# Ledger of designs, part 293: peptides against a protein of PDB entry 3T6J

Target 1, 375 residues: chain A of PDB entry 3T6J
Amino acid sequence: PIVESYIGFIESYRDPFGSRGEFEGFVAVVNKAMSAKFERLVASAEQLLKELPWPPTFEKDKFLTPDFTSLDVLTFAGSGIPAGINIPNYDDLRQTEGFKNVSLGNVLAVAYATQREKLTFLEEDDKDLYILWKGPSFDVQVGLHELLGHGSGKLFVQDEKGAFNFDQETVINPETGEQIQSWYRSGETWDSKFSTIASSYEECRAESVGLYLCLHPQVLEIFGFEGADAEDVIYVNWLNMVRAGLLALEFYTPEAFNWRQAHMQARFVILRVLLEAGEGLVTITPTTGSDGRPDARVRLDRSKIRSVGKPALERFLRRLQVLKSTGDVAGGRALYEGYATVTDAPPECFLTLRDTVLLRKESRKLIVQPNTRLE
Target 2, 372 residues: chain A of PDB entry 3T6J as posed
Amino acid sequence: PIVESYIGFIESYRDPFGSRGEFEGFVAVVNKAMSAKFERLVASAEQLLKELPWPPTFEKDKFLTPDFTSLDVLTFAGSGIPAGINIPNYDDLRQTEGFKNVSLGNVLAVAYREKLTFLEEDDKDLYILWKGPSFDVQVGLHALLGHGSGKLFVQDEKGAFNFDQETVINPETGEQIQSWYRSGETWDSKFSTIASSYEECRAESVGLYLCLHPQVLEIFGFEGADAEDVIYVNWLNMVRAGLLALEFYTPEAFNWRQAHMQARFVILRVLLEAGEGLVTITPTTGSDGRPDARVRLDRSKIRSVGKPALERFLRRLQVLKSTGDVAGGRALYEGYATVTDAPPECFLTLRDTVLLRKESRKLIVQPNTRLE

## One batch from the design tools (peptide; made by RFdiffusion4, then SolubleMPNN)

Design b2_p26_8_s4 (from b2_p26_8, 14 letters changed)
Fold by OpenDDE base, seed 3:
Structure b2_p26_8_s4 (fold): chain B 375 residues (1-375), chain A 26 residues (1-26)
Amino acid sequence: as target 1 above (375 residues)
Amino acid sequence: MTGIAGPEYRYPNAGVDPEVYIPVVP
């Protein structure tokens, strides 16, 4: 339909246990032009899923062609307005009934209105490129995040009758080289097992899928980028992610050792993964601003994205998926919380950087929702 | 099947609630 809406208990970000949805709703109008790009992405989804760094046995058995629509939101009632949505949020339903993806196009557009002089933590040489390609790169990221991030991966399940949705004798855990040792039992879900880390962990997986697959030429072509433009979109997408990982520190509460925003925690985790990769891929340098106060710069070496960044992200993303598929909560928690831990240990000194982030924090943008007009 | 809400599959952009504020990707 040209006008789309939903209403109900949808997202569980406000539930500390990730189980109870917040009541929300929207009314939106289809953006046909942008939707056509996402339709092309959907048409390539089955092939692109094969590019993900896990065995086919860890992917959904049957590809269910989803719907993907770009929407211009007229009204959104909830605690936050997403840039993209993948619904339903139940993995069992996604696997059996399918899912729908939406990109909230006009919400994304709000992110584009950053003044160059207010753009924090970037090198001067990156600012113009960042401003130019932030929007387009984010469209790519959202599309991949929703469709191939949230839309990918299999949960190993034993049903109420004791039947498995995987062959216990032949399926091998690619990380251990052993047979599958754990799975979801009847009544167990992703959220029930992984609980406090479930939402952020899944967002991290989805964001990682976006970064990983945005390197694929076919993806960039679908969005209309080739040659130098494609490389710039890749660079800005990765740059935006590492910058977001730094900005994420705003949403960490040191006194409680907790994160207040699942996506920002996820972005910090990705930053940590890419920092761990080393070799000068990502550098965060404390500086002094023109005002004489603490500042910082994030640098991403473009030439090392494929050689250093991609392999690091590939290994990490595979581990995320394997632990998710097998319901290995202990392993998943150890991995994720390890990267999500914020300390003041050198060389990064993240707690000190957090002070810098807070010092340089911009005023929150308020989204005023639009109306329609006839031209 | 106890309707355990799956992970929230939203790409955040903006929010007004500080606890669940989905910041616009900076």
Scores: peptide ipSAE 0.019, ipTM 0.543, DockQ to the pose 0.059; fails the geometry check
Fold by OpenDDE base, seed 1:
Structure b2_p26_8_s4 (fold): chain B 375 residues (1-375), chain A 26 residues (1-26)
Amino acid sequence: as target 1 above (375 residues)
Amino acid sequence: MTGIAGPEYRYPNAGVDPEVYIPVVP
């Protein structure tokens, strides 16, 4: 088998400021079959990047073909095991040298063991479909998230010599219709500018890319889904995201007005965006469980994903990218924190829902090192 | 080239649930 490993200070999610990397490491084996799907996705990446809802001027000037591999983790040392990895974690290197994507495939598979009876917050009619397609849809989402999410977009930069990596005279901000008015200066980075929201904001962008592009037939074809299956994968992917947005409330600390997990915050933001879209796209209904205690149901109207959801997500995703590209911290923070705010305001009453989420919380699953056998 | 560092990227821990990540709290 092909063995891959890494070790070092890599991910900064444990740092409240997103600056200091956590020391982690893994040993994994290449899953050739799944890697082949990601290779096909990589082969289509340049074309798929054009489908993203921003002008080419906000995309990387040159496409650099990344590596994308699915890995089965044998050993992981760290505070948490990711489902996917995009490295290096430096935008300049990603733009100039390229990047590598990794999916930790067997980590994804462990999540699929959720018992139907324990599956919370879904309508009964969705549970079987969700169980069936959660895995496949997540493969799609991770692939898009890493490759075309984290792997997309341009930062506008003025270098130490005063030169711009964009044409100030011709590049137009699609949100304002005006010339670019802000950029990253020498020494400024994504993390340094956006600071406390940088990680979550970027995860939100990447997740949004996943949801947005999973609607593209070519993507589903790459993963081997056609017809009704493709539509079910799309539906479950979106359903998973909106459910995740509700589950995310577990990771909000009301007393501190902060989020304890960047991805969960991102998912909550997406939920808020899709709720704001209205028109019955997403509905969260407080209910009473069979035990007589508070419960909730999330419903996603499948028929409105393309008509209502996609346009809403498109607009939001474009705004995320534009604000990121231009280094508009004020605008970016206003946008993101606005959607990340958790209140008990009707109709959602998110703080009340949080109590329900906590009440329905399952015991934490333990990840145990697998015993791998060659057959 | 002015190195603009980006955020560290990875999809959350799916070992528990892809929807539920174990928060990495200091």
Scores: peptide ipSAE 0.019, ipTM 0.541, DockQ to the pose 0.056; fails the geometry check
Fold by OpenDDE base, seed 2:
Structure b2_p26_8_s4 (fold): chain B 375 residues (1-375), chain A 26 residues (1-26)
Amino acid sequence: as target 1 above (375 residues)
Amino acid sequence: MTGIAGPEYRYPNAGVDPEVYIPVVP
């Protein structure tokens, strides 16, 4: 078997300022069969990057073809096991040297094992479809998230010599219609500038890329989905995200007005964006469970994903990227924290929904280190 | 060149649980 590993101070999710990495490491075995799917995605990545909703001037000047490997984790040391990884976590290195993507296949498999009777917050009619396609849709989402989410976008930089990596005269901010007025100076990084929101903001961007690009037939074809199956994968991927946004409330601490998990905050933000789109795209309805206690249902109108959801996500995703590229921390914070705010204001009453989420909380799944044998 | 530290990029476990808890085997 091909063995891969990494080790070091890699992820900064536990740092409130997003700068200090926690010590993390894994040992894994390459899953060749699954890796082949991601290789096809890599082969199409340069083309798919052009489908993202920002001008080429806000994208990397040159696409550096990454590796993308599916791994079965044997051991993982860290605060949590991810489903996918994009490394290095340095934008400059990603832009100049490239990056590697990893999908932790067996972690995904465990995460997808959901019993129908335990599946919360979905309409009964969606449960079977959700169970069927959660795994496949998540493979799509992870692939897009890592490769085209984290692997996309350009930071505007002025180097120590005063040179810009963009043409100040010709590059226009698509949101303002004006020339670029802010950028990263020498020594400034994404994490250093955006600090407390950097991790969650980037995860939100990457998740949004996944949702946005999964609508493209080419992406679905790469993963082997066509026709009705492709549409079901899309639906379940979006449904999973909006459900995740509701479940995310578990990780909000009202007393401290803070989020304890960057990805969950990101998912909540996406939920808020899609709710704001209106037109019946997403509906969260408080209900009473069969046990007589509070419950809720999330409904996503499949027919409105492309007509309502996509445009809303497009606008939001563009704004995320533009603010990131220009190093506009004030604008970025205003945007992101605005959507990340949790109140009990109607109609959603998110704090009340949080109580419901906590009430319906499932026990945390545990991953036990697998054993290998030679056959 | 001061490496522009990018955000940490990992996709948490499928669905709602962002972290797979490795049980500390007592």
Scores: peptide ipSAE 0.017, ipTM 0.532, DockQ to the pose 0.067; fails the geometry check
Fold by OpenDDE base, seed 5:
Structure b2_p26_8_s4 (fold): chain B 375 residues (1-375), chain A 26 residues (1-26)
Amino acid sequence: as target 1 above (375 residues)
Amino acid sequence: MTGIAGPEYRYPNAGVDPEVYIPVVP
C-alpha cells in the first residue's frame, strides 16, 4: 500500500490568534479508487475554475496543479479530524510551489454512519435519500471545497517594488463597475487584513464554491454520478449544507456574540444567504417532537436549487471573491458579519432555534483508530 | 517552540472539530 503521513504544527484552529499550529499527525493509506476520482477533478480544475462567478481577472493567472489523494486514515493524533486538507498552510508556498489536497475518506464514512431514527431536522421523506447520498455528496463537496474553493481566486497585490499583479487600467470591479481601488500592499496577507473573519470567510467561500460547482454535470460525472443519481447528490449536498447551517447554531455563543467554529459560522452564513433568496427555496419550521419538546424541520425545494439557489449563491460568492481580491476589509466585514449575525428576529428566530438545536444535540462522536490485519 | 501555521484550509467533520473559544480580551 501507498502510505502517507504528516506530522507537525499544522492547524491553528486552537490558537485564539490563528497563528500557532497545533501539533498534529496522521498515518494513512492511499485509497487508489477514490484518488482516481480526485485526480480527474484535478485534471478538470482549470476548466472548472472558469465556471466560477467572477471575471478571469479575479482568478489566478495560472492554476498550479496539485496532488489530490483520498486517504484511509489508520491513526490521527490531534484535537479534531478533518474531512479534507489543503497543505501546506503557507500561502506563499501554495502560490509558488503548489499544494496538496487530501480527503480523509474513511473519516468521512464514519461521520456518515447516521441512524435514520437519530437524524434530526429533516423531513421524513428526505431521510432515506439523505442517508443514501450523504457520503457521496460529501466526497463531492470536500473535493470541490479543497481544490476549487481554497484553490481559487486571485488577490490583487502591489509588490515591494510597486508593481501590480493586475492591470489597473483595464480590470474592472464587477460589483462597482469601477477600476480597482484597493489591493494588498507588500507584506499584507489575507489573514493580516481580514483578521478575525478571515478563516470563516474563506471557509464560507470554499463551501459556496462546492455548492455552486456541484451543479456542474462534469463534476458529477467525475465522481460517477449521472441522471437521477446526480440530481440526488446535488439535492443532498445542498440539503446537508442548509441543515449544517442550522446545526451551526450550537457553535454560537450569544453572550459573547461569538462563533466558536469557523466552518460552522460559514455554514450558517450560507444558510442565511439561501434563506434570503426566498421563494420557498429553504424553509425552517419549528415543530414539536414526539417527546413533546421543541424540534425543527429544514426543507429545501430541490426544484428551486438552480432557479433560486444558484443565482443567490452566485451573487454572494462573487461578492465574497471581489471583496477578498481587492482587500476591501470594510466591505467584506460588513457583508460577512451581516450574514453571520444571530438574532431572535422573526421569521427565523435563530436564537430560539439555537435552543432547539442544543436540545436535540447528539453526543459527540468518537472516532476510534482502526486496526489493520492481514487476511 | 510552537510552530506558526498559516490559514487553515480543511473541511471538518461535524462534531469532531474542536470548539475554539476566544475569550473577550478585556
Scores: peptide ipSAE 0.016, ipTM 0.525, DockQ to the pose 0.037; fails the geometry check

## One batch from the design tools (peptide; made by RFdiffusion4, then SolubleMPNN)

Design b2_p27_1_s1 (from b2_p27_1, 11 letters changed)
Fold by OpenDDE base, seed 1:
Structure b2_p27_1_s1 (fold): chain B 375 residues (1-375), chain A 27 residues (1-27)
Amino acid sequence: as target 1 above (375 residues)
Amino acid sequence: MEPTVVELDPRTAIGPGSGITYEEALK
């Protein structure tokens, strides 16, 4: 088997300022079959990048073909095990030197063992479909998230010599219609500039890319989905995201007005964006469980994903990218924190929903070192 | 390799301090 490993200070999710990496490491074995799917995605990456909702001037000047590998983790040392990784985490290096993507395939597989009776916050009619397509849809999402999410977008930079990596005269901010007015200065990085929101913001961008691009037929084809199956994968992927946004409330600390998990915050933000889109796209309904205690249901109207959801996500995703590219921290923070705010305001009453989420919370699953067997 | 089933989100760390597992978030 092909063995891969990494070790070092990599992910900064545990740093309140999003700057200092946690020391972590893994040993994994390459899953060749799943890696082949990601290779096909990589082969289409340059084309798919053009489908992202920002001008080419906000995309990388040169496409650097990355590696993308699915890994079965043997051991992982750290505070937590991710489902996917894009490294390095430095945007400048991603732009100039390239990057590698990995999917921790067996970690994803563990996530799919949800029992139907324990599946919370979904309509009964969606549960079977969700269980069936959760895995496949997640594979699609992870692939897009890592490769085209984290792997996309350009940072506008002025170097130490005063030179710009973009044409100041011709590049127009699509949101304002004006010339670019802000950029990264020498020594400024995404993390250093956006600080406390950097990680979650980036995850939100990457997740949004996944949702947005999973609507593209070519993406679904790459993963082997066509016809009704493709539509079901799309639906479940979006459904999973909106559900995750609700579940995310567990990771909000009202007393401190902060989020304890960057990805969950990101998912909540996406939920808020899709709720804001209105038109019955997403509905969260408080209910009473069979036990007589508070419950909730999230409903996603499948028929409105493309007509309502996609445009809303497109606009939001473009704003995320533009603000990121231009280093507009004030604008970025205002946008992101606005959607990340948790209140008890109607109609959603998110703080009340949080209580429901906590009430329905299952015991934390412990990832135990997998057993390997030769078959 | 069939790991113990833990639902993980992309880049969501599952462990102490990493927040809700993807599976937990989906539950």
Scores: peptide ipSAE 0.017, ipTM 0.511, DockQ to the pose 0.087; fails the geometry check
Fold by OpenDDE base, seed 5:
Structure b2_p27_1_s1 (fold): chain B 375 residues (1-375), chain A 27 residues (1-27)
Amino acid sequence: as target 1 above (375 residues)
Amino acid sequence: MEPTVVELDPRTAIGPGSGITYEEALK
């Protein structure tokens, strides 16, 4: 077997300032069969990048083709096991030197095992479909998230010599209609500038890229889905995201006005964006469970994903990228923290929903190191 | 021991911190 490993200070999710990496490491075996799907995605990456909702001037000048490998993890040492990884975590290096993507395939497989009776917050009619397509939709989402999410977008930089990596005279901010007014100076990085929101903001951008691009037929074709199956994968991917946004409330601490998990905060933000879009796209309804205690249902109108959801996400995603590219920390913080705010205001009453989420939460799951055998 | 199938959003880092019980949260 082909063995891969990485060890070091890599992910900064546990740093309050989003800068210091946590020591982590894994040993894994390459899954060749699953890697082939991601290789096809890589082959289409340059074309798919053009489908992202920002001008080419806000995208990398040259796409550096990465490796994308599916890995079966034998052991993982760290505070948490991701589903996918894009490294290095330095945007400047990603732009100039390239990057590598990995999918932790067997971690995803564990996530696919859902018992219907334990599936919370979904309509009964959606449960079977959700169970059927959760796995495949996750493969699509992770691939897009890592490769085209974290792997996309340009930072506007002025180097030590005063030279810009963009044309100041011709590049226009699509949100303001004006020339670019801010950028990264020498020594400034994404993490150093955006600090406390950097990790969650980037995860939100990457997740949004996944949702947005999964609507593209070519993406579904790469993963082997066509016709009704492709539409079901899309639906379940979006449904999973809005459900995750509700579940995210578990990781909010009202007393401290703080989020304890960057990805969950990101998912909540996306939920808020899609709720704001209105028109019946997403509905969260408080209910009473069979046990007589509080419950809730999340409904996503499939017919409105493209007509209502996509435009809302497009605008939001473009704003995220523009603010990131220009190093506009004030604007970025205002936007992101605005959507990340949790209140008990109607109609959603998120703090009340949080109580319901906590009431319905499952016991903490432990991932145990797998046993391997030679056949 | 049958592997306990845990529904994790694959996009969520599985880490410590989800351990607050409902009763503890209401306190």
Scores: peptide ipSAE 0.016, ipTM 0.474, DockQ to the pose 0.067; fails the geometry check
Fold by OpenDDE base, seed 2:
Structure b2_p27_1_s1 (fold): chain B 375 residues (1-375), chain A 27 residues (1-27)
Amino acid sequence: as target 1 above (375 residues)
Amino acid sequence: MEPTVVELDPRTAIGPGSGITYEEALK
């Protein structure tokens, strides 16, 4: 078997300032069969990057073909085990040297094991479909998230010599219609500038890329989905995201006005974006469970994903990227924190919904790390 | 090995109080 490992100060999610990495590491075995799917995605990456909702000038000048490997984790040391990884976490290195993507396949497999009776906040009619396609849709989402999410976008930089990595005269900010007015200076990084929101913001961008690009037929084809199956994968992927956005409320601390988990904050933000789109795309309805206690239902109108959801996400995702590229911390913070704000304002009453989420919370699953055997 | 909580965060390790398990994220 092909063994891969990494170790070091890698992910900064536990740093309130998003700068200091947690020491972590894993040992894993390459899953060749699953890796082949991601290789196909990599082969299409350059083309798919063009489908992202920002001008080419806001994309990397040169696509550096990364590795993308599916791994079965044998051992993972850290505060948590991810489903996917994109490294390095330095945007400058991603732009100049490239990156590697990893999907932790057996972690995903464990995550897919859901009992129907334990599925919260879904309509009964969606549960079977959700169970069937959650795994496959998540594979798609992870692949897109890592490769085309984290792997996309350009930071505008002025180096120590005063040279720009973009043409100041010709590059136009698509949001303002004006020339670029802000950028990263020498020594400034994504994490250093955006600090407390950097991790969650980037996760939100990557998740949004996943949702946005999963609508592309080529993506679904790469993963082996066509026709009705492809549409179901899309639906379940979006449904999973909006559900996750509701579940995310568990990780909000009202007393501190703080999010405890970057990805969950990101998912809540996406939920808010899709709710804002209106037109019945997403509906969260408080209900009463069979036990007589508060419950809720998340509904996603499948027919409105492309017509309502995609445009809303497109606009949002473009704004995320533009603000990131230009190093506009003020604008970025205003945008992101605006969507990340949790209040009890109608119609959603998110703080009340949070109570429902907490009430319906299930015990955390624990992953028992496997060993290997010769057959 | 001790059980590890799986978090849906492709890049984030779920630490105490900061992480959701994949199951939680998918719930």
Scores: peptide ipSAE 0.018, ipTM 0.514, DockQ to the pose 0.077; fails the geometry check
Fold by OpenDDE base, seed 3:
Parts: sequence; C-alpha cells; structure tokens
Structure b2_p27_1_s1 (fold): chain B 375 residues (1-375), chain A 27 residues (1-27)
Amino acid sequence: as target 1 above (375 residues)
Amino acid sequence: MEPTVVELDPRTAIGPGSGITYEEALK
C-alpha cells in the first residue's frame, strides 16, 4: 500500500487569532479506488470550471492541476479529524511547490454512522435516505469544495509596474454591467483585504460551488452515481447543507455577535440564501419533541432544487466571486455579513432556534481508529 | 458502544494568512 503521513503545526482554526497552529499528525493509506474518482474529477476540472456562474474573464487563465488523493486514515492525532485537507497552508510553499488535496475517505464513511433515532432536525421520511447517502454525498461535496471551490476564480491584480492581469477595456462586471473599477494592488492579498471575513467567505464560496456543481450529471457520473441514485445524492447533499446551516447556530455567540467557526458560519449563510429564495424550497419549522421540549424540522423540497435553489445559489455565488475578484471589500462585507447576521426576527427566529439547537446538541462522539489485518 | 463518528469539517489551506497570494493571482 501507498502510505502517506504528515505531522506538525498545521491548522490554526482553533486559534482565535488564526496564528497558532494546532499540532496534529496522521498515518494513512491511499485508497486507490476512490483516488481514481478524484483523478477523474481533476481531469474534468477544466471543463467543469466553465459551468461556474461567472464569465471566463473571472476564472483563472490556466488551471493548475493539483493532486487529489483519497486516504484511509489508520491513525490521527489531533483535536478533530477533518473530512478533507488542503496542504500546505503556507503561501510561499503553495506558490513554489504547489498543494495537495486529500479526502479522508474512511472518516467520511464512518462519520455518519448516526443512529436514526438520534438524527436531529430532519423529517422522519428523510432520515433513512439521509443516513444512506450522507457519506457518498459528502465525498462529492468535499471533492468539489476542494478542487473546484478553492481551486476556482481569478483575482484581478495590478502589479507594481502598473500592468493588469485582465483587459480593463473589455472585461465587464456581470453584476453592474460596467468596466472593472477595483482590483488588488501590489502587496494586497485576499486575506489582507477581506480580513475577518476572508476565511468564512471563501469557505462559503467553496461550499456553494459544491452544491452548484453537484447538480451537473458529469460530476455524479465521475463518482459512480446515475439515475435515481444520482438524484438522491444531490438531494441529500443539499439537505445536509441546510441542516448544517441550522446546526451552525451552535457556533454563534450572541453576546459577542461573532462566529467561532468559519465553515459553520459559511453553512449558515448558505441556509439564509436558500431560505430567502422562498417558494417552499427550504422550511424550518419549530416543533415539540416527544420529550415535550422544543425541537425543529428542516424540510427541503427536492423538486425545487433546480428550479428555485440553483438560480438562487447561482446569483449568490456569482456575487461572491465578482466581489472577490474585484477586491470589493465593502460590497463583499455587506453581502456576507448581511447573510451571516443572526437575529430573532420572524419568520425564522434564529436566536430562538439556536436555543433549540443547543438543547438538542448531542455529546461529542468518539472516533475509534481502525486496525489493519492481513488475511 | 458503536463508535459514532464526529461531524466532518473539511479543513483547507484557506484561513487567516492562507488566502490566494498576489503572486498566485498573477499566474
């Protein structure tokens, strides 16, 4: 077997200042079968990038093909096991040496061994389907998120010599219909400009890319899903996202008006976008549990994913990308923070829902690491 | 006790200080 490992101070998500890395390490074996699917996804990336809802002028001129590998983790030392990893996190190394995407396949497979009776906030009719397809749908989502989410989009830049990496005369902002009026200057980066929202904003963009592109038949075919199975994978992927958006409220601190987790904030934003789309696409209904305490149900109308959900997500995702490309911090912040705001306003009453989420919170699950056997 | 798997959170190189750099944007 092909063995991969890493060790060191890698991820800084647990640091409130985003500076101190958590010490972590793993030993894993390459899952050749799943890796082959990701290789096919990589091979199709250039074509799939054209399906994203922005003009080619807002896409990278050349797609740099990363490595994408599925790993079966034998041992993982850290505070939590991720579903996917993009490393290294050092900009200088990414520029000179490139980067690698990995999916922790066996973690994904096991992660959702949620007991049906403990699965919160779903309609009873969705639970079995959700349990069945959560893993496969998440594989699709992670692949799209890492490769085509984080791997997509162009930043408009003016270099120190005054040269632009885009044609100022011909490139049109699809949102305004006007020429490009803002860009990144020499020394400016995504993180430096968008600062406190940069990480969550980018995660939101990447997650949105996943939801958007999972609707494409070619994507599902790459992962081996066709017909009814493909539709179920799509449905569960979207359902998982809207559920995650509700669960995200755990990571909001009302007293400080802040989010403690970038990915969960991103998922909440997506939920808000899909709720705003209306037309019965997503419904969150407060209920009373069998224990007599507050509960809730999230419903996603699968028949409206393409007709209502996709257009809403398309518009939102385009706006995210355009604002990112042009370095429009004011517009980007207004958009993102608008959707990230948590209030108790009707009809959703998110602060009240947060109390329900906290009430229904389950204990932390223990991951047991596998043993290998020679048969 | 059947090991119940924790909610999976994808970790990416995108975080504080891990954004697309100026040099990458020029490519």
Scores: peptide ipSAE 0.014, ipTM 0.490, DockQ to the pose 0.201; fails the geometry check

